# Designs tried in a protein design run: peptides against a protein of PDB entry 5H65. Part 220

Target 1, 294 residues: chain A of PDB entry 5H65
Amino acid sequence: QYLERTPLCAILKQKAPQQYRIRAKLRSYKPRRLFQSVKLHCPKCHLLQEVPHEGDLDIIFQDGATKTPDVKLQNTSLYDSKIWTTKNQKGRKVAVHFVKNNGILPLSNECLLLIEGGTLSEICKLSNKFNSVIPVRSGHEDLELLDLSAPFLIQGTIHHYGCKQCSSLRSIQNLNSLVDKTSWIPSSVAEALGIVPLQYVFVMTFTLDDGTGVLEAYLMDSDKFFQIPASEVLMDDDLQKSVDMIMDMFCPPGIKIDAYPWLECFIKSYNVTNGTDNQICYQIFDTTVAEDVI

## One batch from the design tools (peptide; made by RFdiffusion4, then SolubleMPNN)

Design b2_p27_4_s3 (from b2_p27_4, 15 letters changed)
Fold by OpenDDE base, seed 1:
Structure b2_p27_4_s3 (fold): chain B 294 residues (1-294), chain A 27 residues (1-27)
Amino acid sequence: as target 1 above (294 residues)
Amino acid sequence: MEPMDRKRPTLPEGYESVADKVYEYYQ
C-alpha cells in the first residue's frame, strides 16, 4: 500500500474515516510499563481483558487441587491415567491423563497432558517436556476444563486463554474429533472444546508530533509492530528487553524531543460518538518498527 | 519502558513436585 506522507496539521483538519502515512516523533506513550500494555482480546465480542497474574492462577489451581479426581473417569480410550499423592501439601492428589494417538501413547513432544490438581509450577514444568497441558477437573460424566479464568492450553511457554462470554464449553472427550492428535494446534483444541480463544495484543496510546501538530494514536497489535509476539513476551526476558530497547530508542528518557528519531507509520482516523460529542480518533495499522532497530 | 519482570512460577521450598514424578514415569 502506497500513501503519500501527510503532515499532522493537515490530518487534524480532515474528516474521518481516512488513512494516512505519517512521519512523526513519539513524544510519549502509555502505559509506560510493558506488563500493562499486554492484554487479551476476543475476536468475537472484542472485549479486552487483563492477562491474569500468577497469584490469580495459583488460587484457581489451589482450588482445583482440593477436588478429588473421580476414579471412574480414569483410563478411557482417549487417555491413560495415573494418580500421584503428594507426601506433603495435605496429601494432594494429582491425576495426569496422557492423551493417546490411535490408542498408542505418543512421544512426550507430541503428547497432550490433562491434569487434575496440579499447581501452576507443575503445569509449567510439564509444558517444557510435553507438547501441551490442559488443566481439567472431574465432571459428572467426563473430564471438563477446569476454569476459563486459567489457561485452557499451555504449549511451551505460551498460555492460551478463552473468552468466558463467547465460549460454550464441551467435555474433554470432544478432543476425539481432532484428526491430528500430535501437533495440538491451539485453535483446533479450542474448537473441539467449544472455546473462543483470546488473542494476545499490545495495547498502547502514542502521542505523535511532527512539528506541525500533535495527535494521539491507538495501537492494538499482536506481532507486527515490534515483530515480537505479544503471546511470548510475558515469559521471555530477551523479548521484554527487545521491546524496551525499541521504545527507548523512539522515546529516550531524559532527552529533548528534537533529538528523537522519526517514526514512519500508517494511521487511520475514525469517528467516536459519546453522547452528543463527536470525536475523531486515530489508530496505527500495518506498521513495523523493528526494522529500524539495527 | 519498564519490563514485565514475569517468570515461570516455582514451587515453594519443601513442596513436592508431581512434575518430576511424571518425568520419571514417562522416560
Scores: peptide ipSAE 0.481, ipTM 0.803, DockQ to the pose 0.798
Fold by OpenDDE base, seed 4:
Structure b2_p27_4_s3 (fold): chain B 294 residues (1-294), chain A 27 residues (1-27)
Amino acid sequence: as target 1 above (294 residues)
Amino acid sequence: MEPMDRKRPTLPEGYESVADKVYEYYQ
């Protein structure tokens, strides 16, 4: 991809859509807090959603724990089941279903767990040892995904979410359609369960200034811009610090913009129509912030 | 940019983790 650098003043005069390479300073950005910049994006309906907070998940799983697992749904060809009852916590019952591969229980690192009545803490702990965890509930005739407001799949420290609007949930037995029951690829799991997976994205608005003009550019990026996955940043302190350092580098506090480093990036213009009003907007694309700052 | 705290599960008082039981049970 080769484009000649275009000054912002020239870009501001041109019709959309067009693509540009620019060199500009990051005058400011929104939002200022990292947690506010991480969103979930649906590739089909293109809605942006907030990443649920732990408190929200706690509520969902707490509610799920009030439901008793259906004993009729235990131990199928797909999974072996065991139920534990807590001594405290009002005798909470937790059903754990260990998904089998060709009728055989795999190693923990290859095993998918289906869990009923588990807490967020338990689910997260289990995801550290087992390949993946799916929060489920007892449906009418089969296990069902617990709630799309919660992760449909927890793999390691990554919480995979699905789009409520675009998903048409299928029962858990549809996991039988997966030939490989060891790797548990999130997209494959999603497909089997009728889930449209959401994508973690960084969502920010950059105010860019090259001295000839100023424009706002929208950033929606999953992992390219920072070279840090949006899907991992929420659970990794080091990654969070890295993002902060990058932003502080481009937009350092306490100094004037004249001393700011130059940012090289690609932007595309596009038309937005609000009734009778037409507006040209700009989006950053195919851009990685380099360590070398001009 | 203001940092955010890592999202962590909360533990209720008197928490008994079924996860530990699962660990012991499975292999």
Scores: peptide ipSAE 0.481, ipTM 0.798, DockQ to the pose 0.742
Fold by OpenDDE base, seed 5:
Structure b2_p27_4_s3 (fold): chain B 294 residues (1-294), chain A 27 residues (1-27)
Amino acid sequence: as target 1 above (294 residues)
Amino acid sequence: MEPMDRKRPTLPEGYESVADKVYEYYQ
């Protein structure tokens, strides 16, 4: 889109909602830690939540491992099952279900694993070889997703999460509705299982200053702003470095703002009611800064 | 901006990994 550039001083005087194109310096931003800026967003209920930490996942999977796989749920038309019992670890039982494609076990890189009783470490290791991993548990009549507090799908290094509020979970046999059981598209898996997938987003607050005025604008963006997917940045050192470089470029440490580069972006204003107080807030939208850096 | 710390899950020393068994099984 195209808008005429508007100085911040003029914007600050106008009613919301409106859209603006601005040119300003990034005086400061928060949070300063990249990991704190990555969150999960529900496109349906719009709730923001933190990406679970490994420790949280460990607890969930540890709890899951205390449950015994139901032998009656093994080896269906959908999957072949194998159960392992650890020699120690209190005799932890792990059931791995290999999802078949048209009754045939696919290649590992096309195979979806359903795992009961696995640890985070095991699941992560498996996700490196197999196409995808779903942590599951034995339900009454079918396998079920273990917990929406954990990923419903792990592909490589990407953890896919679902919204607890908006999801209405269906049993694993609903994966039968997928015609292609080799690609395991996250959205398709989510749909089959009644999951509303969460979106990884960068959430940051920018303090913008163009010399005429100062305003705060928040950023909620999945992949446009940095041209880096928020879903991938957590487990990729190079992507993290890239984001850091971009932020350091616009807001270099130890340097006065007068020397900061100009940032061009789009912002939209909106009204926020806080009790009896009405205020205007600003959000960055449809903005890419990476083109100026790359 | 401070980088994000990545931590790869590792099994405690002496723990048997079922993942290895799965690897062997599926090969």
Scores: peptide ipSAE 0.480, ipTM 0.799, DockQ to the pose 0.714
Fold by OpenDDE base, seed 2:
Structure b2_p27_4_s3 (fold): chain B 294 residues (1-294), chain A 27 residues (1-27)
Amino acid sequence: as target 1 above (294 residues)
Amino acid sequence: MEPMDRKRPTLPEGYESVADKVYEYYQ
């Protein structure tokens, strides 16, 4: 995995694909706002999607709350059910299904909740006490995932999303196939329900300059570059501050590039064809930024 | 980088939270 350092001027003259180790300054980067840099990536179709805003989720859950839970789907071998009716809010009915482990209700921190008619706020609050929450709706014969536009699994502060294009959804009873009904591993839940899970990724374009040349490199990384998971940064202020500090360290505002620290990283070149135009592009890979100035 | 501007979900004022009822129900 060792590569000799190559100056940018030499790289710019070479054919793709190739891998390089470089030492360069981060002249600039886009986008500037962290929120805009966090995307959802499908490992199968490779589509990049925006992380839904809370407002979007509110709408989805509000729409879900207009539907009435089917009483025929309550209390199965998989889960025990309870329905609450709000006094106000047009008599909103909320069905909560507590998933059992071997026929026994587990402790809250090991329990998966299936919820019909809950608000985003309620779901998030429940995810703080219970292991996980899945928003569901009553299907014809079984409970079904509410909407892939919303998280299929909320565990703590992490919202897990699935790809609409690649997923073939199965009914909730398929959770019976899970041997362990206490840990609720997201990938296992996804597999049981026919979901292709999306991956949180940092997506940025770096302009790199080593004094011999300038090139743009694409960063698509989930947790290596910052040593911070993209999946956790959205709901953690401290992690957000950490990312901001790292970027400000390598690209400090208000000073000249001559004073910028050096960044060591790996980049790979690849060919992109747009019609008749052939272009060589670059992507950062297998790189972790140092915590100190080089 | 500029900080993220993400809203925390909140209940409308005066609305009953079913989550609280679940907390009371489940030990």
Scores: peptide ipSAE 0.480, ipTM 0.793, DockQ to the pose 0.700

Design b2_p27_4_s4 (from b2_p27_4, 14 letters changed)
Fold by OpenDDE base, seed 5:
Structure b2_p27_4_s4 (fold): chain B 294 residues (1-294), chain A 27 residues (1-27)
Amino acid sequence: as target 1 above (294 residues)
Amino acid sequence: MEPMDRKLPTLPEGYESIADKVYEYYQ
């Protein structure tokens, strides 16, 4: 989209909604910590959620491990099952279900594991070898997703989450509807299980200053702004460093704003009503800053 | 900006991991 540049002073006195192209300096931004800027967003209900901490997941999986796998649900046409009992840890029982493709166990890199009673550490370790891992529990008639507070699908280092509000969970046997049981596309898995996937997003507030005025602009973006997927930044040091470098470039610490580089952005204004108060807010959209980084 | 520096969980010393058993089983 092409728009003529508009100075902030002109924007600040205009009614909403409108779209603008601006050239401004990034005076400051919030939050300053990257881990605080990564959220989960539901595309249906638009709720923003925190990415669960490992400690939270540990609790969920620990609770799951207190339940005994139902032997009646082992070894179906969909999966082969193996149960292990830990020597220690109060004899924790872990059921691992290996999802078959057309009745045949696939290679590990194509195999989806369904796990009952596994710890986060075990699940993460398994996700490094197998294609995917789904934490599950024994339901009455079938295996079921353990908890939407935990990932419904773990692939490598990526944890896929679902919206509790918008999802209507279906039992594991619904994975039979998938024609391809080797690639395990997250969206396909989600659809089969009645899950509305949450989207990883960068959420930040930018204070922009072009010398004529100052405004705050909200950023909610998954992969366009930094050209880095929010879903991958969590567990990738290099990607984290890249984001940090970009932010440091536009808002260098210890340097006066006069020396800051100019940032080209698209922003849209919108009306917000808070009680009796009406205000105009701004959101960054369709903007990529990574291309401007040397 | 302060990085997250998140890492995969590491098993404590002496911790029995079912993951290893799964590895062996699927070998």
Scores: peptide ipSAE 0.448, ipTM 0.798, DockQ to the pose 0.737
Fold by OpenDDE base, seed 2:
Structure b2_p27_4_s4 (fold): chain B 294 residues (1-294), chain A 27 residues (1-27)
Amino acid sequence: as target 1 above (294 residues)
Amino acid sequence: MEPMDRKLPTLPEGYESIADKVYEYYQ
């Protein structure tokens, strides 16, 4: 996509909506901490949510562990079940359901686990060996997703969340509709279970200055801007360092703006109505930050 | 920016992990 470069001073005088290509310096940005910039976004209702902290998840899974697995829901055509009881911990019962592929238990790296009563640490450990883990509970007639406040799917180090507002949850037997029961694609799992998956996004506000004017631009991006998935940055130190390095490159601490590199990006203007007041806002779109300093 | 520094949860001392039991069971 090609647009001619427009100076900020000209953009600031124009009506919205419009799209622009700009070249500007990143004077400042918010938030300063990376963990504060990672949010969950619903593509349907557009609500932004905080990524749950480990402490929040611990509480949910602890509560789940107080419930007893229903014996009648064990060992269906979809999964084989085994229940473990801890020797300590007040005899906590954990039911693990191994999802079968065409009636056969698959290899661990292709196997989806459904777990009742597991702790966060246990679930995370299991996700290192098995393809995926879904925290579940015993419903009236079937296993059900435990809680949309927790991940509906843990695959490796990635926690997949669903929108509480937009999801219409279906019972676990709906996984039977999946043709492929080996890859466990998150979107397919979500569709089968009636979940609207949330998207990990970087949410930041950039103050851009090209010497002719200054404007604030909103960044909401999943993986294009940094070429780093927001979904993976939480549990990967190297990815976190990479994002930090990129931001420090464009907005180096302790250095005057005159020495800052130029950032080329696309922005779109849009109107925001706040009561009787109309405001023009700007959002960065379709932009990939180059590693090279210009 | 400051890093998130989020890590996978660790098991407390003396904790009997059901995950280990599952590992032993499913080979």
Scores: peptide ipSAE 0.450, ipTM 0.793, DockQ to the pose 0.745
Fold by OpenDDE base, seed 1:
Structure b2_p27_4_s4 (fold): chain B 294 residues (1-294), chain A 27 residues (1-27)
Amino acid sequence: as target 1 above (294 residues)
Amino acid sequence: MEPMDRKLPTLPEGYESIADKVYEYYQ
């Protein structure tokens, strides 16, 4: 799409909704901490959620570890099972179920683990060697996902979360519907288990100044703006540094705004009602800033 | 921007990790 560049002073006088192309300097942004800028977004109900902290996950997995694995649910056509008992941790029982592909155990890098009673540390360690890990619990008739407050799938360093409101959980045996039990695509796993996967998004507020006016615009973007997936930035120091570099480039510390580079982006205006008050807000969309940086 | 500073959780020294047992068992 082609839009003519519009000065901020003109935009500020117009009614919403409209789309604009702007050229402005990034005077400031919030939050300043990258972690605070990463959220989980449901594509169905559009609820924004915080990414759970390690402490929150620890509590969930500790609670899960208090429950004994049901021996009746071990060794099905879908998976082979092994139970371990800890020596010095009150005899915690951990059941690990190795998902088979067509009745055959795959290589570790292609194998999905279902784990009962594991700690976050153990699960993360396992995800480094095995393809993926799903925290589960023994249900009445089948294994079930442990808790949607925790990841439904841990693949490498990526934690995949599901929406509590939109998901209708199905039992683990529904993974049988997957033809390919080696790649473990998160969306496929989610579909099989009745999960609406949440999306990682960057959520920031930019204060933009083009010399004619000042405007605050929100950024909600998964991977386009920085050309960095919000999902991967969590556990990757290099990606974090890249985002920091981009932000420092557009909003350099210790320098006057007159020396800031110009940012070109698209913004859309929209109406927000708060009781009797109508406010016009702005959101950045369809914008990439890192093409020449990365 | 200040980094997230997230790190992988580790077990305290002296604690047995079931993950190691799984490694030994499977491959």
Scores: peptide ipSAE 0.453, ipTM 0.792, DockQ to the pose 0.743
Fold by OpenDDE base, seed 3:
Structure b2_p27_4_s4 (fold): chain B 294 residues (1-294), chain A 27 residues (1-27)
Amino acid sequence: as target 1 above (294 residues)
Amino acid sequence: MEPMDRKLPTLPEGYESIADKVYEYYQ
């Protein structure tokens, strides 16, 4: 459907829900820190949660490393196993399980590793060479995912997380259901293990001003607004710089708003009820940043 | 927007990395 431009002053007078096309300047935005603007979103229950910090992950993996791998769970039809004992670190035992494809060990770039007792640093290092890494622990009868508070899959520099509320975890042997054991598509792995994957999203509040009125609009977007995936930005300095440049372009510090570029975007209004107070809120949708004529 | 640098975690000084052993093991 075609939407004509509507001035903010007119929008502010209308009831929700409605959709609008607007042209406005970005007066300000929050949060100002990129790290704070990246969240994890569940597409099923719609909960938002913070991306775990490195320190939080360290604690999880340290706790996992206190448990000894069960020797009875090593070397199945699904994977070959090897255990290493550290010379230091109180003799920490680390079990690495190399997932086989049709009974044969694949090339490293096609191989999924299951790791017990590994540190975050070790896991990250392994993910640079191998296709993917899953932190696991020894369950009663099978290997199990270590903790949904940590990534269920690390592929390259991307940490994939699952929703604790919506996921019903299944044991590692369920990976046998995957016909393709070389590409290790995160969604396929998640499905096999009963995980509802969380989505990385940019979450920000924009204060928009078109000269007729001022409106706050909520942005929740994974990859369309900046044309940069939220899933990759935290671990890529160049992508971080790109986002910063975009935001600085639309909202340059130390410059008067009259000189700001125009932002064209779509917003939708919706009703929010907090007790007896009804409030109309606005959300940006289906928008890619583009500079309009000044 | 202020950039937030996330750096890869490192092991404490003097600690061996099992990852290196895995690299050596796997062909």
Scores: peptide ipSAE 0.451, ipTM 0.792, DockQ to the pose 0.733

Design b2_p27_6_s1 (from b2_p27_6, 16 letters changed)
Fold by OpenDDE base, seed 2:
Structure b2_p27_6_s1 (fold): chain B 294 residues (1-294), chain A 27 residues (1-27)
Amino acid sequence: as target 1 above (294 residues)
Amino acid sequence: SEDEEWEKRLKELWSKMPEEVLEEALK
C-alpha cells in the first residue's frame, strides 16, 4: 500500500485509527538489551509472555524426572520405547520413545523422539542429533505433554512454546492423525496436540523525531523488521550481532541526533482507554529496515 | 547407506543412556 509521507506534527493532531508513512530519526528505544525485547505472543488471546530462561526449564525437567515412566504406555503402534535407570542414588528412570511412520522407524533426521525424565542437557543433545524432540510424561491412559511452561517441541536449537490459556491439550496418540510422521511441522504437531503455538516477537518502543514533532511507537514483529526471526535470535550469536548493529546504526551511541540516519517506516494509530481518558498510541507495521544507511 | 547408519545409531541407543550415546557419537 502506498501512502504519502506525513510529518509527525500533523499525525499528532489526528484522530485514530489511521495509517501513516513517516520519515523520522530514532531518538531512542527500549529495551536496550536485545534479550529483553524478545517475547512470546499468543495470536488468540494476545498475551505477551517472557521466554523461559534455562533455569526455568531446568526446574521443570527436574520435576519431570521425579516421575516414573508407566510401563503400560510403552511400545505402542505409534512408537517404540526404551527405558534406562540411572546409576545415581536417585535411580532416575529415563524413557525415550521413537515415533514410527506407519509402523516403521524413519530416518534419524526425520524421527520424532518423545522423552520422559530427561534433563535439559539431555534433551538439547537429543534435539541436536535427531532434530525433533517432545518432552512428555505418563498420563493415566496415554503419554501426555510434560508441561506447557516448557517447549512442546524442540527442533535443533529452536524451542516451540504453547499458550496455557488457549490450549486444550490432547494426548500423544493424537499424533496418529498426522499423515506425514517425518517432517514434524511445528504447527501440525501443535494442532494434533491441541496447542495454540506462541509466536516469538521483537517488542520494542521507539521514540521517533522528524524535527516537526516527537512520537512514541512500539514495534511487535516476528521477522519482518530486521529480516531476522525472533525465534532464532536468542540462540544465534551472529543474528544477535546483526540486530545490535542495525540498532546502533539508527541510534548510534555517543553522537547527536542531528547525525542520525533517517528511518522510513509505516505506523498505525489506535485508541487506548485508560479509565476515562482516551489515549492515542502508535505501532510500527509492514516495515523492513535497510542494512545500509544511504 | 543412510539406512545402515541409522540402524547402527539405533542399536547404540538401545544399549546406552541417551546422553552417553550422544556424547560418544559427538567425539
Scores: peptide ipSAE 0.026, ipTM 0.647, DockQ to the pose 0.011
Fold by OpenDDE base, seed 4:
Structure b2_p27_6_s1 (fold): chain B 294 residues (1-294), chain A 27 residues (1-27)
Amino acid sequence: as target 1 above (294 residues)
Amino acid sequence: SEDEEWEKRLKELWSKMPEEVLEEALK
């Protein structure tokens, strides 16, 4: 898209909503810690949620692990079930259900595992080795998703989450509706189970200064701005370093703003009204920093 | 690599019984 460059001083005087192309320096940004900038966003209700911490997941799975798998729900047309008994003092039982494709077990690297009673550590071990893992629990008549506070699907190191507000959960047997039971596309799994999937987003506030004025702009972006997926950054040290390098380039530590590079980006203004309070806010959109540094 | 060796072993176990795969994976 094409927009003529507009100075910040002019933008600050104009009514919303409007779109602008700007050239400014990144004076500062918040939050400073990368992990604090990664959130989960619902595309339907637009709520922002924190990405669950490892400790949060640990609690959920520990609680799930205290439950005994229902033997009546094992070995259906959809899946074959195996039970593993731990050798610790508790002798906990873990049920793993191997989802079949057209009545036969697929290759291990294509197989969806339904895990019942596993700890976080155990689930992580399996998810790192298998294509897809869903934490489940025994319901009244069928297996059910364990908890939307935990991932509904784990693929490698990627955790897929669903919106508690917008989802209407269906039992695990609804996976039968999927024709291909080997690829396990997250969106397809979500649809089958009545889940509205959340998207990972970078959420940051930029303070921009072009010498004519100072403007705060909001960034909510999944993968365009940094050309790095928000869904992967938390689990990849190299990606984290890349983001840090980009931010350090815009805001080099220990030097004055005069030495900062110029950032070209698109921002849109919008109105925020709360009672008698009316404010114009700004959001960065359709911007890739790697291409817009001059 | 260690991961490659593990994957090889996992595939071998899978060819036998899923239960064995589970046991090895959960160790």
Scores: peptide ipSAE 0.026, ipTM 0.580, DockQ to the pose 0.012
Fold by OpenDDE base, seed 5:
Structure b2_p27_6_s1 (fold): chain B 294 residues (1-294), chain A 27 residues (1-27)
Amino acid sequence: as target 1 above (294 residues)
Amino acid sequence: SEDEEWEKRLKELWSKMPEEVLEEALK
């Protein structure tokens, strides 16, 4: 747990892999825009993905809305179904399936809604009011998750995504494996549906300078570094401001680096092979800057 | 009670178009 502080000049001369405790100033960081630093990470295959933006989701749900709900899949032991036909020119059909717990509808704040044919706007409104929503489509014999490019679960303003590479999707009836159909824990839902959930992470590159040397280290962290969940920051203006304030504190614009505060953190070195060249890279780990601000 | 309120909202969901129900629920 405890490491002695090592100057950057010494670290830069050492072979990898090693772990270090450092004290340095944040000369610069990338990306500068917070929304660009939030990514989705698969804990299994370790691929990084961009968080889909509203436009991406809109396209997916628009496409889904062109599909007609299969009447044969309505009203099962798992859920009660209601279908509406819009009065617009296309006559869009929307199906809402209310998942039951032991044959009984749970409280509104505990109820899971399966939405078939809904628009992004409609789905968002439902998730805000009725807690949990899963976008679905009619499969051959059962309802299925609409698309892993969209959230497999929406709870309030939080979008839960799954890894396309690692997931082996199962039909909606597999939710029956959940004994308690009221809490709708994302990991449990994912497991039931064969989804490997993606993790929201902050991905940033820090240029660190302690006066003895300059070192570039990258950060990949979900909630420890800022003490702010990456999963919530995109939908919360106050959290965004907090992160921005923290970064501005360590790397204030228009101020010389000599006046920058010191940042204490842990970094680990590792080897990266690029063709015939061997490079040593550095990653920040087990670091909380919020504690240093206090 | 919360149950009564949910029952009321459920009835609304069954009887109205989704857009209308959602808009009213968000008022």
Scores: peptide ipSAE 0.029, ipTM 0.673, DockQ to the pose 0.011
Fold by OpenDDE base, seed 1:
Structure b2_p27_6_s1 (fold): chain B 294 residues (1-294), chain A 27 residues (1-27)
Amino acid sequence: as target 1 above (294 residues)
Amino acid sequence: SEDEEWEKRLKELWSKMPEEVLEEALK
């Protein structure tokens, strides 16, 4: 619906909740580093989480690699298995399970690999070459997802994560419920395994100034604001540059705010109660800024 | 054919450790 522009000074005097259309300059924003602005968000419980770093994943997969694949769980109707033993001191065993479609191995680019005991490096190599990879471990009676702190599905360079709070994990054999075992749609995989998938989001705080007042607004957006998916930006240098360019355009370094371009956006106000303190906060919504920039 | 090529790659995977196979394939 159409909203008339409202000056910030007027907004700052009004009670929440309300929706506004504003025209303001981006005085400043945080975080300044793009990688710090990308978070994981659960659409169900609304918990925000940090995207795990490589170091975090290394630890998880290193721990997983200390566990030996269970021979009894190999070569089921769902997958064919191959196990290797490393020549290192510990004799680490790595198992790769090739998921079949109706008992037949699909094309390499359509084949889902389940990896057990693999390192982050090995998993990444597999995902880059064979597209879809799930890190798993041997459960009591079936293969299981390794750890929700790690991706439940890796496709190329994209890591898909699940919510620990909302997920009720099911064993890997539940992938049998998928009729199509070639496309490996993340949402379908998640559903089969009882996972609530997390969403990549940009999380930023904008300080907006229209000359009448200053307002701090919160941004949580997946792909609309920049017209760039948060899920892809961390692994794509060009996308990162694009976001940086957009932010530099609206908030150019080394010049006065008087020379900044105007930003038009929608904001909504909401109440936050902390004890006896009632505060009004603002969130940017339904706003796209990158139409003519990208 | 695509299937034949996949079979070939699979055979290689069966014969080597994942790291070694993938290192060669990604060169």
Scores: peptide ipSAE 0.026, ipTM 0.657, DockQ to the pose 0.011

